Peptides against a protein of PDB entry 6J07. Designs and how they scored, part 29

Target 1, 107 residues: chain A of PDB entry 6J07
Amino acid sequence: GQRGWFCGSVSQDLRQFWVAEGGTISDPRAADFLFSCDASHPDTLRIYQSLDYIEDNATVFHAYYLSAVANAKIKNSVALGHFILPPACLQKEIRRKIGSFIWEQDQ

## One batch from the design tools (peptide; made by RFdiffusion4, then SolubleMPNN)

Design b2_p13_5_s1 (from b2_p13_5, 7 letters changed)
Fold by OpenDDE base, seed 1:
Structure b2_p13_5_s1 (fold): chain B 107 residues (1-107), chain A 13 residues (1-13)
Amino acid sequence: as target 1 above (107 residues)
Amino acid sequence: REELKKKLRELME
């Protein structure tokens, strides 16, 4: 199984999907995956400020990944790497170079 | 996940 941490910005539906797919929910220190829907949420900000994140031992992903997986005909067709959620201060430059984030395209 | 973060940094270059 895979352990996931969820920011308070993530809906219960997405959390339930994670569990339904065999995942468990844990604190961020024990989690294999960190999910958030808001880079500016206090929960997520605490992750960005943590030593694990600063030392590049952690990555935050947008929880929309789970929605994409849920709606995909082929589950493995959704690339987790496309859902990296960087700090807000970096997002403008990223958009300039690679375009809008996937989660922004569907909102 | 370290590799994914690395890829993100590369995109910023």
Scores: peptide ipSAE 0.019, ipTM 0.528, DockQ to the pose 0.103
Fold by OpenDDE base, seed 2:
Structure b2_p13_5_s1 (fold): chain B 107 residues (1-107), chain A 13 residues (1-13)
Amino acid sequence: as target 1 above (107 residues)
Amino acid sequence: REELKKKLRELME
């Protein structure tokens, strides 16, 4: 699907890029992709507490993925899996095992 | 057309 939900933490520019690439904006339950720039934002926290997320039927991605796609060279690739945005309570352990998140490295 | 934008559109279909 091409339906996306956006946390209030995501800039209008990234939302516009999503729409320009053929996406539509929807509520979280109808969305195929969930984007956020802040795991602690109230909008994102509500996602983490939702039944769909608790049952592992939803994944939140950092909206920086869209920026990476927009700025990537033709021959480059961007892995969506590297932009999974887990709840803050899990991020510390992930950083210990995998390292800093991509959106933290490039800022 | 950039490959990543193409792939993004494919994901969005």
Scores: peptide ipSAE 0.043, ipTM 0.636, DockQ to the pose 0.072
Fold by OpenDDE base, seed 4:
Structure b2_p13_5_s1 (fold): chain B 107 residues (1-107), chain A 13 residues (1-13)
Amino acid sequence: as target 1 above (107 residues)
Amino acid sequence: REELKKKLRELME
C-alpha cells in the first residue's frame, strides 16, 4: 500500500515528497505507513494509545526516513527498519543497548 | 534521482 499518515510534527516538505512519489495521505486507521518526527507529539501519542498499536498491528516510523531516501546516493542504502520510532519511555533502554537513533546522530 | 525515487516506490508497493 501507499497510504500514509503524518503526525503534525512532520514538515510539509516531507509530506509533499511522499505525495510527489505517488503516496496518498490518510487517517491513521487506513494508513499503511505512520510517520512522525516526535514521539511526544500529541498526534503520535494517540497512535501509541490506539488498540492497533497496543496489539502490535501498527508501527510508527520517523519521517526522517523520507529525507534519507531523498538524499541517498547509494542504492538500497536506507533501511526502513532503522527508522522505527518507539514510545519515549522505551527509547532510553534502546539507546543503551543499540546506540543513538539515526535521526539523532546529526543533532 | 530516479534511483532515489525507486527506493521510495519499493517501499510503497
Scores: peptide ipSAE 0.040, ipTM 0.635, DockQ to the pose 0.067
Fold by OpenDDE base, seed 3:
Structure b2_p13_5_s1 (fold): chain B 107 residues (1-107), chain A 13 residues (1-13)
Amino acid sequence: as target 1 above (107 residues)
Amino acid sequence: REELKKKLRELME
């Protein structure tokens, strides 16, 4: 799919990059990809509370993935799975077991 | 960068 939804936490530049690369922007229900920069943003919270997400039919990705794509300094491909943005309530435990998220490492 | 763009395009297909 090429339809993407964007949380209000995602900059217009990243949205424009998505469109420039051939993507379109849609509502969450129609989107193939969900992007956010803030798991605590109200827009993202609504996703986590949605039936699609609760039933594990939706995944939220950190929009930093798009920034990495646009960044010429990034030479290696990074798996999209490393940019999954889980609810805030799970992030502390994930950091404890796996380490900091990629978007935190490059800040 | 180019590989990432390629993968992104593949996801959009």
Scores: peptide ipSAE 0.038, ipTM 0.628, DockQ to the pose 0.077

Design b2_p13_5_s2 (from b2_p13_5, 6 letters changed)
Fold by OpenDDE base, seed 2:
Structure b2_p13_5_s2 (fold): chain B 107 residues (1-107), chain A 13 residues (1-13)
Amino acid sequence: as target 1 above (107 residues)
Amino acid sequence: MEELKKKIKELME
């Protein structure tokens, strides 16, 4: 399915794009995709603290993915895996080992 | 995607 949950940090514009592309919006437990623009937002923090996330049954993605898809010249050319949004406490080490996040490169 | 996810999981362990 294409059910998505959105943190309050995600703009209505990106939510509308999701729906326009055939997606639906649901609560986190029912969602297939979890989108956020802020790992420190209270909504996202609650996801990180959930049992589903702790047991590796959930993944949070940066909503900038949707913007990248909207602007992509080739369909399916945007890799969702590049937009995994980890907890803030891990981001420093991740940047050291993997590099800067894609949503930070376009700033 | 899988490699990135694996690396992140390793850091979280």
Scores: peptide ipSAE 0.031, ipTM 0.619, DockQ to the pose 0.071
Fold by OpenDDE base, seed 5:
Structure b2_p13_5_s2 (fold): chain B 107 residues (1-107), chain A 13 residues (1-13)
Amino acid sequence: as target 1 above (107 residues)
Amino acid sequence: MEELKKKIKELME
């Protein structure tokens, strides 16, 4: 299924879009997708500290992905992988090696 | 996607 968890940093509008597209909202442990707009938000930090995440069984995505999908002109043109939201402590090095995050480019 | 995950994983090791 398409079960998603949302950090408190994510707007209700994006949550509603998720549901409108057939998704359901669940707790982090049951969710297949974890969405956040802020790697430093307490909700997201708790995810990073969870065993599921530490054991690489969970991935946090920037919720801007949903906005990009909603506005996409071509279906499947938005790559979810580009929206992986790593912990803040890693972002600087990631930017150095991979480049700026897509949600930062479109802001 | 897979390549990005791989790179991020490497940074997290």
Scores: peptide ipSAE 0.032, ipTM 0.624, DockQ to the pose 0.072
Fold by OpenDDE base, seed 3:
Structure b2_p13_5_s2 (fold): chain B 107 residues (1-107), chain A 13 residues (1-13)
Amino acid sequence: as target 1 above (107 residues)
Amino acid sequence: MEELKKKIKELME
């Protein structure tokens, strides 16, 4: 499906792009995709504390994915898997193992 | 995606 939830940290522009591409916006429980720009935002923290997330039935993605899709020269060239947004407490270790996150590059 | 999710899950366990 194309139901998405958005953390308050995500700009209205990215939300509008999601809708323009055929997506709808829903609450986290009904959403197929969860987007955030800040793992420490209270909205995102509530996701990480939810039963769905704890039971590995939910994944949070960095909303920069949508920006990358919008700017992609090749259709379907942006891999969603590279935009998984883990809890802040894990990010340092993850960076050590797999490198800096895409949304942090060029910054 | 699956491999990345697996690695992240392993770190969370």
Scores: peptide ipSAE 0.032, ipTM 0.623, DockQ to the pose 0.072
Fold by OpenDDE base, seed 4:
Structure b2_p13_5_s2 (fold): chain B 107 residues (1-107), chain A 13 residues (1-13)
Amino acid sequence: as target 1 above (107 residues)
Amino acid sequence: MEELKKKIKELME
């Protein structure tokens, strides 16, 4: 199965989509996927400060991934890797090296 | 995904 944790910044609709697609919702330590819409949200900040994250055993993804999957004709055409949500302090440098984040492009 | 994660990981090291 696929266990997901959701930051409080993620809408209930996206959470429901996750469950509808066969996912379950769990606490961060048990989760296989961590979703957030706000790198500065306290929930997400706690993830970034956790040992699992610091030791590179966890990755936070922007929940917009779920929206992209929901709207894609082919679900597997959406690459999860494009939705990695790094800490806010790193985002500027990341944008410089790999370009703007996909969730920012339609805004 | 791996390429992006690699780049991000390098920045976080």
Scores: peptide ipSAE 0.032, ipTM 0.622, DockQ to the pose 0.074

Design b2_p13_5_s3 (from b2_p13_5, 7 letters changed)
Fold by OpenDDE base, seed 4:
Structure b2_p13_5_s3 (fold): chain B 107 residues (1-107), chain A 13 residues (1-13)
Amino acid sequence: as target 1 above (107 residues)
Amino acid sequence: REELKRRLRELME
């Protein structure tokens, strides 16, 4: 199975969708995917401070990815890479170089 | 759904 960790900022609906698609929910250390809706949430901040993340062995994704997948037609592909959620300290520079994040555009 | 399902399939192989 596919294991995911969820920040407290992620709604129960998105968690349920993950499980409905065959995923399981685990602690961050065992998770294959880390989901958050808020880079400033204490749960997410702890991830950014972890050795796994600092050593580039972990990636946090914005949970809006799951919403995009849920609403996508079968023929449409949703690229997970577009939903990387970096720490707040890096977001401004990323926006300057690449543009606004997808989850911000759809708000 | 396809993207998530694809990822699941990859991990189930």
Scores: peptide ipSAE 0.095, ipTM 0.663, DockQ to the pose 0.084
Fold by OpenDDE base, seed 1:
Structure b2_p13_5_s3 (fold): chain B 107 residues (1-107), chain A 13 residues (1-13)
Amino acid sequence: as target 1 above (107 residues)
Amino acid sequence: REELKRRLRELME
């Protein structure tokens, strides 16, 4: 299924794209995908604090993934795994080891 | 649009 939860930080355009492509919008518990554009947004913070997330049963993705998919001309050129949005407290360490996130490169 | 929809589904599987 394509049930998605969206942080308030995600634009209406990206939400509309999700729906236009056959997705539905749901609460985090029912969602197959969790999208956010801001790891520090209160909505996203609540996800990070949830038991599902703490137990590694939930993953937050940066909503820029949807924009990348919309603009991709090559079918397999966009990988969802590249858009995992970790808590802000972990991002600095990740950048130190791996480099800037893909959504930051296009900003 | 349908092609885009298909690609989205496949990429999100």
Scores: peptide ipSAE 0.078, ipTM 0.663, DockQ to the pose 0.136
Fold by OpenDDE base, seed 3:
Parts: structure tokens; sequence; C-alpha cells
Structure b2_p13_5_s3 (fold): chain B 107 residues (1-107), chain A 13 residues (1-13)
């Protein structure tokens, strides 16, 4: 099992799904995975400002990854790396070069 | 979905 941290922007349903699949919930310092639905949420911003993140020892993933797993209507296979959630200040340039994020395409 | 679920299970190992 792995430990996950969840931003307040992530619904309880997705948190429960994580636990149902064998995960546990912890504080960000102890977590193996960090999930968020909003790069601008104060919880997520604190992650981006943390020393662990600045030193590239932490990665934030968009919780839509869990939604894709839980949603039978979504059958595409996507690498976890496609769900990396960068700071909001970088997202505009990323969209310009690569295109819309996966969590934006289905919404 | 099934592929993603498999990948999620791998994360939990």
Amino acid sequence: as target 1 above (107 residues)
Amino acid sequence: REELKRRLRELME
C-alpha cells in the first residue's frame, strides 16, 4: 500500500476510492503521492512552496486520474505522467506547446 | 478503465 495526500479540492468520493483500492491518507510530508484538483487551491500552493517540491522530491498529480479509474465511461489508457499537475503559472505555456490537459478535455 | 485500474493497483503495491 501507498500513502496519499489530498488537497481540499479533491472530493470525498475520490478519497474514498483511493482508500477502497488499498491506499491510505497521510500528511504531505509522509505521502508517496500528492493529489489535487486545483493548482490554485491554498493546500496545493503550500505544496509548491515546500522544500520537498522545490528540490524536485515531490510531484502533484491531478485527482482526475482517480476519476478516470472509477469512471466506466472512460476507457482510455493514459500514463500517470500525463496527470502531473504543475503550478498554475506554468500551465498556460504548457497548453500553448502541448495542448490542453487531459482533465480539461473531458470537461 | 481497466488499464487505468491496473495501473492504480500497481501504485498500491
Scores: peptide ipSAE 0.078, ipTM 0.662, DockQ to the pose 0.078
Fold by OpenDDE base, seed 5:
Structure b2_p13_5_s3 (fold): chain B 107 residues (1-107), chain A 13 residues (1-13)
Amino acid sequence: as target 1 above (107 residues)
Amino acid sequence: REELKRRLRELME
């Protein structure tokens, strides 16, 4: 499905792109995809604290994924798994092991 | 834009 939830940290432009491409916006419990641009935003923190997330029934993705899809020249060139947004407390260790996140590379 | 819509649908189920 294409039901998405958006943290308040996500720009209106990215939300509009999602809808323009056939997506719908829903509450976190009904959403197929959870998008955020800030792991420390209160909206995202509430997701990390939810039972669905703790029980591994939910994954938060960085909304920059949508920008990457919009600019993709080759079909299937954008991997959703590269845009998993983990809690802030885990990010430092992840960077030490696998390097900077893809949404940080062009900043 | 229609091609972009198709790509998004394929990438996101």
Scores: peptide ipSAE 0.075, ipTM 0.666, DockQ to the pose 0.067

Design b2_p13_5_s4 (from b2_p13_5, 6 letters changed)
Fold by OpenDDE base, seed 5:
Structure b2_p13_5_s4 (fold): chain B 107 residues (1-107), chain A 13 residues (1-13)
Amino acid sequence: as target 1 above (107 residues)
Amino acid sequence: REELKAKIKELMS
C-alpha cells in the first residue's frame, strides 16, 4: 500500500504529488512510508523517539525522493533506499563512510 | 542500491 505520513517540513506540492500517484496520507502509526525534509524538525524527532522506530519497524525517508520521482522519466530509476533520512546525530558518520546524501547533491 | 540501504541500517543499529 501507499499510506504515507508527512513531517511539517514537507511542502504541499510534494504531498499533492504523493496523492496524485495513488498515495494516502495517514498518521505515523498507520503509515507505510514516513517522509521528512528535516531530521531536526520536531515532527521527525518524535518519530525517531517512537517505539516503532526504535524497534526498527519504521523508516524515515527524505521527501526529496518524491521530487526525484516526479522529475524522472522512469520512476523505477529512483531508488528509495538512497533517501533514508537518519537522525542528525548519525549523518556525519554516514557521510564519512558513504559520501554525501543525494538530497544534498541535487539541489 | 540495496548495499547503501544496508550500510545505513547497520550504522543505525
Scores: peptide ipSAE 0.019, ipTM 0.530, DockQ to the pose 0.074
Fold by OpenDDE base, seed 3:
Formats: sequence, C-alpha cells, structure tokens
Structure b2_p13_5_s4 (fold): chain B 107 residues (1-107), chain A 13 residues (1-13)
Amino acid sequence: as target 1 above (107 residues)
Amino acid sequence: REELKAKIKELMS
C-alpha cells in the first residue's frame, strides 16, 4: 500500500504529487509513510509522542524526499533513509556527527 | 513518476 500521513507543514504541492503518483492520504496510525517539513510542528510533535513512535514502529520523513524523487536525474538515486526527520532535540547532535541534513543544503 | 512507485515498492517489500 501507499498510504501516507502529512503534517500540516507539508505544502499542498507535495501532497498532490503523492496522490498523483498513486498514493493515498490517511491518519498516522494507518499510514505506511509519515511526512513532515517541520519537526517542531504540533502535528509532528504528536507523532513523536505516540506509542508507535516511542516503540520504534514509526518513522517520520522529511517531505522534501518527494521533491527529490520528482527531480531525480539518476534512477533509484534517492534514498529515503537520508530523509529521516528526527525530533528537534536530536538534530543538533546528528548534524555534529554526519553534517547538515539534505533538506537544509543549498544544492 | 515511476521513480516514486519504485521507491515505495522497495520500501514496502
């Protein structure tokens, strides 16, 4: 299935792209993919507070992944794992270890 | 695009 949940921080364009490519939009518990553009958005915070997330049964991805897929020049070159959106409290440490997130880069 | 479908398929496998 291609069920996705979208934080209110995600643009309508990205949501439309998801649907245009065969995806459906569902509530977080039914969704296979959780997309957000803001770890501090109330919608995303509620995900981080959910039992599914706390028990490591859910992952939030930055919706920029969809844009990257749409614009990819090399087939299968976009890795979803590069778009994991962790809680804000973890982001600083992650940047220290592996650098800026891909959605924060100018290129 | 086919890219998205392919990625989703990969992730759902």
Scores: peptide ipSAE 0.030, ipTM 0.563, DockQ to the pose 0.097; fails the geometry check
Fold by OpenDDE base, seed 4:
Parts: structure tokens; sequence; C-alpha cells
Structure b2_p13_5_s4 (fold): chain B 107 residues (1-107), chain A 13 residues (1-13)
């Protein structure tokens, strides 16, 4: 399904877009997709501390993905995998190896 | 192109 959980850091506009595209909003345990705009937000931190996440059964995505989808000219051109939002403690290392995250890049 | 995803997962161990 298309059940999504949203961190408090995500705007209402992006949540509304999710619903407009056929998604529903649920708690993180029932959600198929977890969205956040801030890895340091308390809501997101609780996800990172959950057993599901620790056991690698959950993934948090940056909600900028939804903005990218909204602006995409070609269907299915936006890859969800490019929007994985890892814990803040890992982001510095990731940037060093593969560069800045897509949501941090200037357009 | 999911290589980025794979790299991230690798870094997450």
Amino acid sequence: as target 1 above (107 residues)
Amino acid sequence: REELKAKIKELMS
C-alpha cells in the first residue's frame, strides 16, 4: 500500500500532496514509508531508535522526494533511493564519500 | 541507478 508516516518537520503541503497522490497517513509502525525533513528532529530520532530501524527493517526518506515528484516532468523519473535520510552521525561520512545529498544541492 | 542507495546501506553497516 501507500501508507506514510510524517515527522513533524514535514510541511502540511507535502503531506497533502502525498494524500492527493493516493497515499494515506499512519503511525510509523503501520507505515510503508517514513518521511522526514530533519534527521535531528525528535520524531525522527525516535524512529532511528526503534527496533525496526535498528534491525534494518525500516528506512527514513527525506520528504524533499515528494517535492521532486511534484515537479518531475517524466513519470517515474524520481528515484526514491536517492532520498534516504540517514542519522546525522552518518551524514558527514556519506558526504565525504559520495557528495552532498540531493536535498542540499543548489538548483 | 540505485548505487547511491547501496552505498548508503553499506555505510550504515
Scores: peptide ipSAE 0.020, ipTM 0.532, DockQ to the pose 0.073
Fold by OpenDDE base, seed 1:
Structure b2_p13_5_s4 (fold): chain B 107 residues (1-107), chain A 13 residues (1-13)
Amino acid sequence: as target 1 above (107 residues)
Amino acid sequence: REELKAKIKELMS
């Protein structure tokens, strides 16, 4: 499906884009996609503390993915996997091994 | 934590 949950850190414009592209907005338990712009936001922290996330059955994505899709000139050229937003405690190690996150490069 | 790290690496590759 295309049900999405949004952290309070995500702008209304990005939420509107999601809906315009055929998505719906739901609670995190029913959502297929979880979007956030801040790993330290209380909404996102509650996701990281949930059983679904702890059991590795949930993934949080940076909402900048939606901006990248909106600006893409080639269909399906944006890889969702590059926008995974992990807890802050893991980000330093990821940057060391993989490099800076895409949303940080464009800031 | 290590399992999550592996998942992220896999999805980002």
Scores: peptide ipSAE 0.021, ipTM 0.526, DockQ to the pose 0.193

Design b2_p13_6_s1 (from b2_p13_6, 8 letters changed)
Fold by OpenDDE base, seed 4:
Structure b2_p13_6_s1 (fold): chain B 107 residues (1-107), chain A 13 residues (1-13)
Amino acid sequence: as target 1 above (107 residues)
Amino acid sequence: SAEVEAQIARRRK
């Protein structure tokens, strides 16, 4: 199975979906995937400050990805790359270049 | 910018 870490900002429903799909929950160091719903949450900030992240060996994904997968007819139709959650300080610039984030469009 | 491109190119753990 795949190991995932979850920021405290992620709902229990999304965590449960991850487990239901065969995933396990682990600490950030052991995790294959890092999920968050809030770039400003202390848990996520600690990830951004970690050596793995600073050295480009880690990506934080918005947990809304899991919701999108849950609602999709075909799981592979949802591109994980569209759910990269960058630090807050970079989000404005990213929006200018590639448009609003998917998780913001449904609000 | 370079930092934006770096974010897009980041790898999962």
Scores: peptide ipSAE 0.084, ipTM 0.708, DockQ to the pose 0.138; fails the geometry check
Fold by OpenDDE base, seed 3:
Structure b2_p13_6_s1 (fold): chain B 107 residues (1-107), chain A 13 residues (1-13)
Amino acid sequence: as target 1 above (107 residues)
Amino acid sequence: SAEVEAQIARRRK
């Protein structure tokens, strides 16, 4: 199975979807996936400050990925790489280079 | 920047 950690910024609905799809919820140390909806949330900030993240052994993904998967017509058509959630200090530069994040396009 | 590239290249745990 796949273990996921969820920032407090992630809705209960998305957490429930993760579990419904066979995932389990764990602490960040045990997690395979780290999900957040807010790079500035204290929970997410603690991830960015962790040794795993600092040493490039962890990535935070925007939980909107789960919504995209839920709504996708074709399995595996949603690329996880499009949902990397970097620290706020890097987001402006990334938007300049590759455009707005996919989770921002409907806002 | 190199920092942005590093973010893109990061892997899930």
Scores: peptide ipSAE 0.083, ipTM 0.708, DockQ to the pose 0.138
Fold by OpenDDE base, seed 1:
Structure b2_p13_6_s1 (fold): chain B 107 residues (1-107), chain A 13 residues (1-13)
Amino acid sequence: as target 1 above (107 residues)
Amino acid sequence: SAEVEAQIARRRK
């Protein structure tokens, strides 16, 4: 499926793009994908605290992924894995090993 | 990193 949940931190434009590309919007329980622009937003924090996330059955993605897809010349050239939005407690370690996140560079 | 790889494996609910 292509059901997505969106944190309140995600703009209406990006939500509309998701729908225009064939996606639907749902609650986090029914969603296949979880999008956020802010790891510290209360909506996102509730995801990190959910049983699905704690049991490693869910991933939060930065909604900037959708902007990258919209601007890409070649479809499927944007790797979803580059847009994983981890909890704040892990971000410092990840930056040390891999470097700054894409959304911090281009947005 | 192991942290990132683990999160990628959890792509979909």
Scores: peptide ipSAE 0.083, ipTM 0.715, DockQ to the pose 0.204
Fold by OpenDDE base, seed 5:
Structure b2_p13_6_s1 (fold): chain B 107 residues (1-107), chain A 13 residues (1-13)
Amino acid sequence: as target 1 above (107 residues)
Amino acid sequence: SAEVEAQIARRRK
């Protein structure tokens, strides 16, 4: 199955969509996917400070991915890789390399 | 940069 952890910054609508699509909600340790809408949110910061993340075994994704999936006409047309949410301290450099993040373009 | 590459190289849990 698909187990997801959600930062408090993620709306209930997106959480409900996750469940409606067959996902379950879990703590970060049990989760397969980590979703957040705010890299500076305390919940997300705790993820960045976790051993799994520090050891490169975890990725945080912007929950806008779920919104994009919900609105997509073709399933699997939304690239999860475009929704990697790095720590705030790295975002400026990433923007210089690959441009603005998708969630910034649509928000 | 190495930092960008590191972020891309991270995997799903």
Scores: peptide ipSAE 0.084, ipTM 0.707, DockQ to the pose 0.139

Design b2_p13_6_s2 (from b2_p13_6, 7 letters changed)
Fold by OpenDDE base, seed 1:
Structure b2_p13_6_s2 (fold): chain B 107 residues (1-107), chain A 13 residues (1-13)
Amino acid sequence: as target 1 above (107 residues)
Amino acid sequence: SAEIEAQIARRRA
């Protein structure tokens, strides 16, 4: 489905884009996609502490994915896997192995 | 890494 949850760190513009593209907004437990712009935001931290996440049944994505889709020539050319937002404790190791996150490259 | 692969293989829409 196209049910999405949004951390408070995500702008209204990106939320509106999600809805304009046919998505709906729901609570984290019902959502198919979880979007955040801040791994340290209290909303996102609650996701990382949830049973769904601990049991590997949930993934958090950086909301910059939606911006990338909006700006892409071909919508299907943007890979969602490049926008996984891991907990802060893992980010340094990931950067060392695969480089800076895509949402950090345009900052 | 196994951790990254596990995250990709989590909840499916």
Scores: peptide ipSAE 0.091, ipTM 0.728, DockQ to the pose 0.230
Fold by OpenDDE base, seed 2:
Structure b2_p13_6_s2 (fold): chain B 107 residues (1-107), chain A 13 residues (1-13)
Amino acid sequence: as target 1 above (107 residues)
Amino acid sequence: SAEIEAQIARRRA
């Protein structure tokens, strides 16, 4: 399915793009995709604290993924895995091992 | 790391 939840940190433009591409908006429990632009936003923090997330049944993605898809010549060329948004406590180690996050580049 | 790998393996549509 294409049910998505959006943190308050995500712009209305990106939400509208999601819907335009055939997605629907739902609550976090029903959503297939969880989008956020800020790991420190209260909405996102509540996701990290949820049982679904703690039990590894939820992943948060940076909403910049949608922008990348919108601008890509080939939609399937954008890898969703590059847009995983981890809790702040993990980001330093991830940057050390993998490099800067894609949403932090070209800014 | 194991934590990063676990993150990738979490819920997807």
Scores: peptide ipSAE 0.093, ipTM 0.728, DockQ to the pose 0.187
Fold by OpenDDE base, seed 5:
Structure b2_p13_6_s2 (fold): chain B 107 residues (1-107), chain A 13 residues (1-13)
Amino acid sequence: as target 1 above (107 residues)
Amino acid sequence: SAEIEAQIARRRA
């Protein structure tokens, strides 16, 4: 499905793009996709603390993915896996292994 | 790494 939840850190423009592309907005428990722009935002922290996330049944993605999709010349050319937004406690280790996150490179 | 693989595996859709 295409049900999405959005952290308060995500702009209205990106939310509107999601809806314009056929997505719907739902609560975190019903959502298929969880979007955030800030791993430290209280909304996102609540996701990381949720039972679904703890049990590895939920993934948070950086909403910059939607911006990348909007600007892509070829549909489906943007890899969702590049936009996984892990908890802050894991980010340093990930950067050490694979480098800076894609959304940080454009900031 | 196991940590990265775990994050991917947690995707709902």
Scores: peptide ipSAE 0.099, ipTM 0.734, DockQ to the pose 0.165
Fold by OpenDDE base, seed 4:
Structure b2_p13_6_s2 (fold): chain B 107 residues (1-107), chain A 13 residues (1-13)
Amino acid sequence: as target 1 above (107 residues)
Amino acid sequence: SAEIEAQIARRRA
């Protein structure tokens, strides 16, 4: 689907891009995609604590994905899986094994 | 870890 939820950490510009591309904005329970720019933001933390997330039925993605899509020559060339935003407690281990996150490389 | 692998594999429909 094309229903998205946005953490308060996500800029209005990225939200507008989502809508411009045909997406709609919904609450976390109804959303197909969950976007955040901060794993430590209270909004995102509530997602991590939800039953859907604990039961592996939800994934949070870094909203930088939308920026990457907007700037890509071919939109389908941007892999959503590279923008998974895990809880802060896992990020250090992930960086050690896989390397820095894409959204950190451009900061 | 198993949790990292799960994070990579899972996605909301």
Scores: peptide ipSAE 0.087, ipTM 0.723, DockQ to the pose 0.145; fails the geometry check

